# Ledger of designs, part 200: peptides against a protein of PDB entry 7AE7

Target 1, 321 residues: chain A of PDB entry 7AE7
Amino acid sequence: KVYKDLREFLEVLEQEGQLIRVKEEVNPEPDIAAAGRAAANLGKNQPAVFFEKIKGYKYSVVTNVHGSWQNHALMLGLDKNTSTKDQFYELNRRWDKFPVPPNVVKREAAPCKENVIDKDINLFEILPLYRINEQDGGFYISKASVVTADPEYPDDFNKLNVGTYRIQVKDRDRVGIQALAMHDIAVQLEKAEAENKPLPIAITIGNNPLVTFMASTPVGYNQNEYEFVGALQDGVPMDIVKSDLYDHLYVPAGSEVVLEGHIIPRVRTVEGPFGEFPGSYSGARLQCEVKIDRITHRTNPIFENLYLGIPWTEIDYLMAL

## One batch from the design tools (peptide; made by RFdiffusion4, then SolubleMPNN)

Design b2_p23_2_s2 (from b2_p23_2, 14 letters changed)
Fold by OpenDDE base, seed 4:
Structure b2_p23_2_s2 (fold): chain B 321 residues (1-321), chain A 23 residues (1-23)
Amino acid sequence: as target 1 above (321 residues)
Amino acid sequence: SVEEENKRRVEEARAAFEAEQAR
């Protein structure tokens, strides 16, 4: 099985008994995080948790999408009871199919382009934002696939980077991004900042689960994550579409929300604290700031966000394969 | 609004954290 988008994956998770649907209205805090923790305590078969109604928000939240070995098996289109060993063997077998180039679809064929916001941008109108942890210093978007390019080689598709970075909401149209020196985005940002230029960025939320997986998997600077997604789809290309603002940035065609904008050159603002581990917070640091200039989104967009809980976080499963 | 309430809660949490780090 190959998934075009998050919705096709959530349908399979629900069919396989790996999705809990919360139909009652919940408060953004603490109910989302509390229900996620409760679901994690259900044992080895941790389901995704889908919140249909969040008080004061229009749209839904889903958490813990990658939060179990069963969900990882299903992501690979395997039986949910496939052993971790067999999942690893299948992953490695498919990895050898790299590169599998993506299909570039037309704008009108991309679900992420159904709606556009290009003025009066307010992230709170599109995303049901909440604190993941009780003592978080902000609203985190922690499961986005962030697209950037090399500003010296913008048309080199092999240098197009799709990565996962910690993103804190700063304002209605601004986010902080943690670009560490070990991330490919930091190399690209350094080049842009050397010339005092903005770095074009597309922050994509609610993707095909293999896009999210590959965005969290380190690859070479001259390797494209979308070509690995095609490999992990057993040789089926994924669908990408050109961003609205930038000809050289491509986003997953099925993304629930795409935040298009730029990293402001040579600006640093306080980011954090964030509860990376239960009871442990990263210190606040000066990090980059992104201006959001355009949003595209699916009708009734689903906000996919990270679950952090005890004893295992969703990150533990994303990093374990 | 939910935005204003959530923003306030985050600002309070941040201020508390900053006050703890300053000790």
Scores: peptide ipSAE 0.031, ipTM 0.604, DockQ to the pose 0.420
Fold by OpenDDE base, seed 2:
Structure b2_p23_2_s2 (fold): chain B 321 residues (1-321), chain A 23 residues (1-23)
Amino acid sequence: as target 1 above (321 residues)
Amino acid sequence: SVEEENKRRVEEARAAFEAEQAR
């Protein structure tokens, strides 16, 4: 089984008993985090949690999409009871199919282009934002696949980077991003900042689960994460579409929300604190700032966000292989 | 609003953290 988008994966999770649907209206805080913790306590088969109604918001949230070995098996299109050993074997077998180039679809065929916001941008109108942890210094977007290119080689598709970064909401149209020196985005940003130029960026939310997996998996600077997604789809290409603002940036065609903008050159603002693990907070630090210039989104967009719970976080499953 | 209440809670949490780090 191959998935075009998050929605097809959530349908399979629900069919397989790996998704809990919360139909009652919840408060963003503390109910989302509390329900996530309650789901984690259901044992080894930790389901995704889908919140249909969130007080004060228009749209839904899903958490813990990758938060179990069963969900991980289903992501690979395997039986949910496939052993971790057999999942690892299958992952490695598929990895050898790299590269599998993606399909570039037309704008009209891309679900992420159904709606456009290019004026009076307000992230709170599109995303049901909440604090993941009680002591967080803000609202985080913690499961986005962030697309950037090499500003020296913008037309080199092999240098297109899709990564996962810690993103704090700073204002209606601004986010802080943690670009560490070890990340490919930091190399690209350094080149842009050397010339005092903005770095083009697309922050994509609610993706095909293999895109999220690959965005969290380190690859070579000259390797495209989308070509690995095709490999992990057992040789089936994924669908990408050109960004609206930038000819050289491509986003997953099925993304629930795409935030297009730029990293402001040579600007650093206070970001944090954030609870990276339960009871463990990273201090406040100076981080890059992104201006959001355009949003595209699916009708009734689903905000996929990370579950940070006890005893196992969703990160533990994303990095375990 | 829920947004205003959440913003207030974030500001309070941030201020509490900053005060703790300053000790």
Scores: peptide ipSAE 0.022, ipTM 0.540, DockQ to the pose 0.360
Fold by OpenDDE base, seed 5:
Structure b2_p23_2_s2 (fold): chain B 321 residues (1-321), chain A 23 residues (1-23)
Amino acid sequence: as target 1 above (321 residues)
Amino acid sequence: SVEEENKRRVEEARAAFEAEQAR
């Protein structure tokens, strides 16, 4: 089984008994985190949790999409009861198929292009934002696949980076991003900042589950994460589409939301704290700031966000292989 | 505390958004 988007994966999770729907209206805080913890207490077979109605918001949230070995097996299109050993064997077998180049689809064929916002941008109108942890310094987008390119080699597809970074909402049209020196985005940002130029960026939310997996998996600077997604799909190419603002940035065709913008050169603002682990907070730091210039989104977009429950966090499954 | 101030800022940002939607 191969998935074009998050929605096809959520349908399979529901059919397999690996998704719980919360149909009652919930408060963003504390109910999302509380319901997530309650679902996690069901044992090792942790389902995704889909919140259909959130007070004060129009759209839905889904959490814990990657939060179990069963969900991870289903992501690979395997039986949900496939052992971790057999999942690892199959992952390695498929990894050797790299590279599998993606399909570039037309704009009209890309679900992420169904709606456009290019003025009066307000992230709160599109994303049902909430604090993941009680002591968080703000609202976080913690499961985005962030697309950037090398500003010296913008047409080199092998240098197109798709990574996962901590993103704090700072304003209606601004986010803070943690670009650490060990990340490929930091190399690209350094080149842009040397010339006092903005770094083009696309922050993609609610993707094909293998895109999210590969964005969280370290690869070489000259290796494209989309070509690994095709390998992990057992040789089936994924679908990508050109960004609206930048000819050299490509986003997953099925993304629920795409935030297009730029990292402001040589600007640093306070970001954090964030509870990356239960009972542990990373301190506040000066981090990069992104201006959002355009949003594209699917009709009734689903906000996929990270679940940080006890005893196992969703990141433990994303980083376990 | 820093935590109390962060909580306040988040609550103010949410309240401002809710007030704009009610108009």
Scores: peptide ipSAE 0.191, ipTM 0.788, DockQ to the pose 0.069
Fold by OpenDDE base, seed 3:
Structure b2_p23_2_s2 (fold): chain B 321 residues (1-321), chain A 23 residues (1-23)
Amino acid sequence: as target 1 above (321 residues)
Amino acid sequence: SVEEENKRRVEEARAAFEAEQAR
């Protein structure tokens, strides 16, 4: 089985008994985090948790999409009871198929383009934002696939980077992003800031689960994560579409939400604290700031966000492979 | 609103953390 988007994967998770649907209205805090912890207590076969109704918000949230070995097997299109060993064997076998070039689809064929917001941007109208941890210094978008390019080689598709970074909401149309020196985005940002230029960015939320997996997996600077997604789909290309603002940025065609904008050059603002692990907070630091200039989204967009549970987190499964 | 209450709580938590790091 290959998935075009998050919705196709959530349907399979629900069919396989690996998704809990919460139909009653919940409060953003503390109910989302509390329900996630309660689902984690069901044992080692932790389901995804889908919240249909959130008080004060229009749209839904899903958490813990990658949060079990069963969900990981299903992501690979395998039986949910496939052993960890056999999942690793199949992953490695498919990895050798790199590169599998993506299909570039037309704008009118891309579900992420169903709706457009280009004025009076308010992230709170599109995303049901909440504190993941009680002591968080802000609202975090913790499971986005962030698209950037090399500003010196914008037409080199092999230098297009799709990565996962910690993102804090700063205002209605601004986010902080943690770009560490070890990340490919930091190399690209350094080149832009040397010339005092903005770095174009597309922050994509609610993707094909293999896009999210590859965005969390380090690859070479001259390797494209979308070409690995095609390899992990056993040679089936994924669908991408050109961003609205930038000719050189491509986003997953099936993304639930796409935040298009730029990193403001040579600006640093306080970001954090964030509870990366239960009981462990990263300190507040000066980090980059992104201006959001345009949003595209699917009708009734699903906000996919990271689950941070005890004793294990969704990060443990994204990094275990 | 729920948004305004959450924003206030986040700002208060951030200010408390910044004050702790400054000691």
Scores: peptide ipSAE 0.029, ipTM 0.631, DockQ to the pose 0.430

Design b2_p23_2_s3 (from b2_p23_2, 12 letters changed)
Fold by OpenDDE base, seed 3:
Structure b2_p23_2_s3 (fold): chain B 321 residues (1-321), chain A 23 residues (1-23)
Amino acid sequence: as target 1 above (321 residues)
Amino acid sequence: SVEEENKRRNAEAEAAFLAEQAR
């Protein structure tokens, strides 16, 4: 099975008994993290947790979407009881199908374009934001697929990068982003900053599960993550759409939320601390700052965010394959 | 508000960072 968006995947997770739906209103803190930990204690078959009602917010949250081997099997369109060995075999078999070019759909065919906000931007009205850990320096977007391009080669689709980065919410329309030197985004940012130009960026939230998986999987600088998504879909192309602000940036057509903006050149602000692993905090550092200039989103957008807990984090599963 | 809480946390983290860099 191939999934067009997060919603189709969540439906399958629920049908397969791999999603818990919390219908009662919860407090963002500490209830989201507490419920995630409780779900993790169910043993090997850790479900996703879908929170329908968040106090103080309009929309829903889902966590732990990739948080089990069963969820990974379902992501690949396999039986949920497929062994880890057979999942690896199938993943490797499909990997060899690279490249599978995506379909570029029209704006009117892309669910991520259902609603537009281009003035008075307030992230808190669209995303049910919270601290993942008690000691975090603020609210975080921890499971976004971030789209950037090479500013020297903006029309080279092979240099289009889709990556996962730690993103701290700084204000209504500003986020801090951790762009380490080992990330492809750092190469692109260096080129933009050399000319004192903004780097165009699209931060996409709530994607089909293979986009999120590939955004967390390092590939070559001249390899496009969307072409691997098509390979992992067993040769079925994924659907992408042109961003509203930039002709050279393409986003998943089915994204729940797309934050379009730019990295402010040569500006560094304090980001962190953040608890990346249980008992481990990455300290505060001077990091890049993104201005959000436009939001597009699906009606009733679902905020997909990372689960961090014991004994295993969702990151452990995303990096294990 | 949630916005005020986020602002407070960011300000505390920034103050702590600046204090550490001044040592």
Scores: peptide ipSAE 0.569, ipTM 0.936, DockQ to the pose 0.959
Fold by OpenDDE base, seed 5:
Structure b2_p23_2_s3 (fold): chain B 321 residues (1-321), chain A 23 residues (1-23)
Amino acid sequence: as target 1 above (321 residues)
Amino acid sequence: SVEEENKRRNAEAEAAFLAEQAR
């Protein structure tokens, strides 16, 4: 089984008993984290948790999408009871199929383009934002696949980077991004900042689960994560579409939300603290700031966000593969 | 509002960071 988007994956998770729907209205804090912990306590077969109604918000949240070995098996289109060993074997087998180039679809064929916001941008109207941890310095987007390109080689598709970065919401149309020196985004930003130019960026939320997986998996600077997604789909290309603002940035065609904008050159603002693990806070630091210039989104967008809880975080599963 | 809450949290975090850097 191959998934075009998050919605197809969530449907399979639900059919396989790996998704819990919370239908009652919840408070973003503390109920999302509390329900995630309760789901984690159901044992080793941790389901995704889908919150249909968030108080003060219009749209839904889903957490813990990658939060179990069963969910990882299903992501690979395997039986949910496939052993971790067999999952690794299959992952490695498929990895050798790289590169599998994506299909570039027309704008009209991309679900992420159903709605456009190009003025009066307010992230709080589109995303049910909350603090993941009580001591977080603000609201976080913790499971986005962030698309950037090399500003020196913008047309080199092999240098297109899709990565996962910690993103703090700073204002209606501004976010802080943790771009560490070891990240490909930092290399690209350094080139842009050398010329005092903005770095184009697309922050994509709610994707095909293999996109999210690959965005969290280190690859070579000259390797495109979308070509690995096709490999992990056993040779089936994924669908991508051009961003609206930038011809050289491509986003997953099925993204729930796409935040298009730019990293402001040579600006650093306080980002953090953030509780990456229970009882472990990364301190506040001066980090990059992104201006959001355009949003595209699916109708009734689902905010996929990271589950951070006990005993296992979703990160533990994303990093374990 | 949630926006005002987020702004307050960010401001608190910034103030804490600046206070730490001043030590």
Scores: peptide ipSAE 0.567, ipTM 0.935, DockQ to the pose 0.903
Fold by OpenDDE base, seed 1:
Structure b2_p23_2_s3 (fold): chain B 321 residues (1-321), chain A 23 residues (1-23)
Amino acid sequence: as target 1 above (321 residues)
Amino acid sequence: SVEEENKRRNAEAEAAFLAEQAR
């Protein structure tokens, strides 16, 4: 099975008994993290947890979407009981299908374009933001697929980067992003900053699970993650759409939320601390700052966020294959 | 508000970072 978006995947997770719905209104803290820990205690078959109602917010949160081998098998369109060995075999088999170019859909056909906010940007109106860990220095977007391009080669689709980065909410329309020197985004930012230019960025939230997977998987600088998504879909292209602000940035057509903006050149602000692993906090550091200039989103957008808990983190499954 | 809370948390983290860098 191939998924167009997060919603199609969540439907399958629910059908397969790999999603728990919490229908009662919850407090963002500590209830989201507590429920994730409780789900982890159910054994190795950890379900996704879908929170329908978040106190103080309009929209829903889903966590632990990739948080089990069963969910990982289902992401690959396999039986949920597919062995880890067979999942690896299938992943490797499909990997060899690279490149599978995506389909570029029209704006009108892209669910991520259902709603637009182009003024009075307020992330808190769209995303049920919370601290993932109690000691986090602020609210985090931890499972976004961040789209950037090479500013010297903006039309080179092979240099389009889709990566996962730690994103701290700094203000209603500003986020801090951890662009480590080893990431392609840091190379692209360096080029932009050399000319004192903003780096165009699209932060995409709530994607086709293979997009999220590939965004967390290192690939070559001249390799496009979307073309790997098509490979992992066993040769079925994924759907992408142009960003609204930038002709050279393409986002997943099915994203729940797209934050379009720019990295402010030569500005560094404090980001962190963040609990990357249970009991381990990365310290605060000077990091890049993104101004959000436009939001597009699906009606009733689902905020997909990372589960960080004991004994297994969702990262363990995202990085295991 | 959640916005004010986030702002407070960021400010506390920034203050802590600056204090650590001053040592």
Scores: peptide ipSAE 0.574, ipTM 0.937, DockQ to the pose 0.923
Fold by OpenDDE base, seed 2:
Structure b2_p23_2_s3 (fold): chain B 321 residues (1-321), chain A 23 residues (1-23)
Amino acid sequence: as target 1 above (321 residues)
Amino acid sequence: SVEEENKRRNAEAEAAFLAEQAR
């Protein structure tokens, strides 16, 4: 099975008994993290947790989408009881199908374009934001697929990067982004900053689970993550759509929320601390700042965010491959 | 508000960072 978006995957997770719905209103803190921990304690078959109602917010949160081997098997369109060995075998087999170019769909066909916000941008109105850990320096977007391009070769689709980065919410329309030197985004940013130009960026939230998986998987600088998604879909292309602000950036057609903006050149602000792992915090440091200039989103957008529970994190499953 | 809480946390983190860099 191939998924067009997060919603199709969540439907399958629910059908397979790998999604728990919390229908009662929860407090963002500590209830989201607490419910995630409770789900993790259900054993090896850790389900996704979908929070339908969050106090103070309009929209839903889902966590732990990738947080089990069963969820990972289902992501690959396999039986949920497929062994880890067989999942790895299938991943490797499909990986060799790279590249599988994506389909570029029309704007009108892209669910991520259902709604537009271009004035009075307020992230708190669109995303049910919370601290993942009690000691976090603020609210985080920790499971976004971030799209950037090479500013020297903006039309080179092979240099289009889709990566996962730690994103701290700084203000209504500003986020801090952790662009480490080892990440492809840092190479692209360096080129933009050399000319004192903004780096165009699209921060995409709530994607096809293989997009999120590939955004968390290191690939070559001249390899497009979307072409790997098609490979991992056993040769079925994924659907992408042109961003609204930038002709050279493409986002997943099915994204729940797309934050379009720019990295402000040569600006660094304090970001962190963040609890990357249970019981460990990365310190605060100077990081890049993104100005959000436009939001597109699906009607009733689902905020997919990372689960950082004990004893297992969702990262453990995303990085296990 | 959640927005005010986020601002407070960011300000505390910034103050802590600046205090550490001054050592």
Scores: peptide ipSAE 0.542, ipTM 0.929, DockQ to the pose 0.901

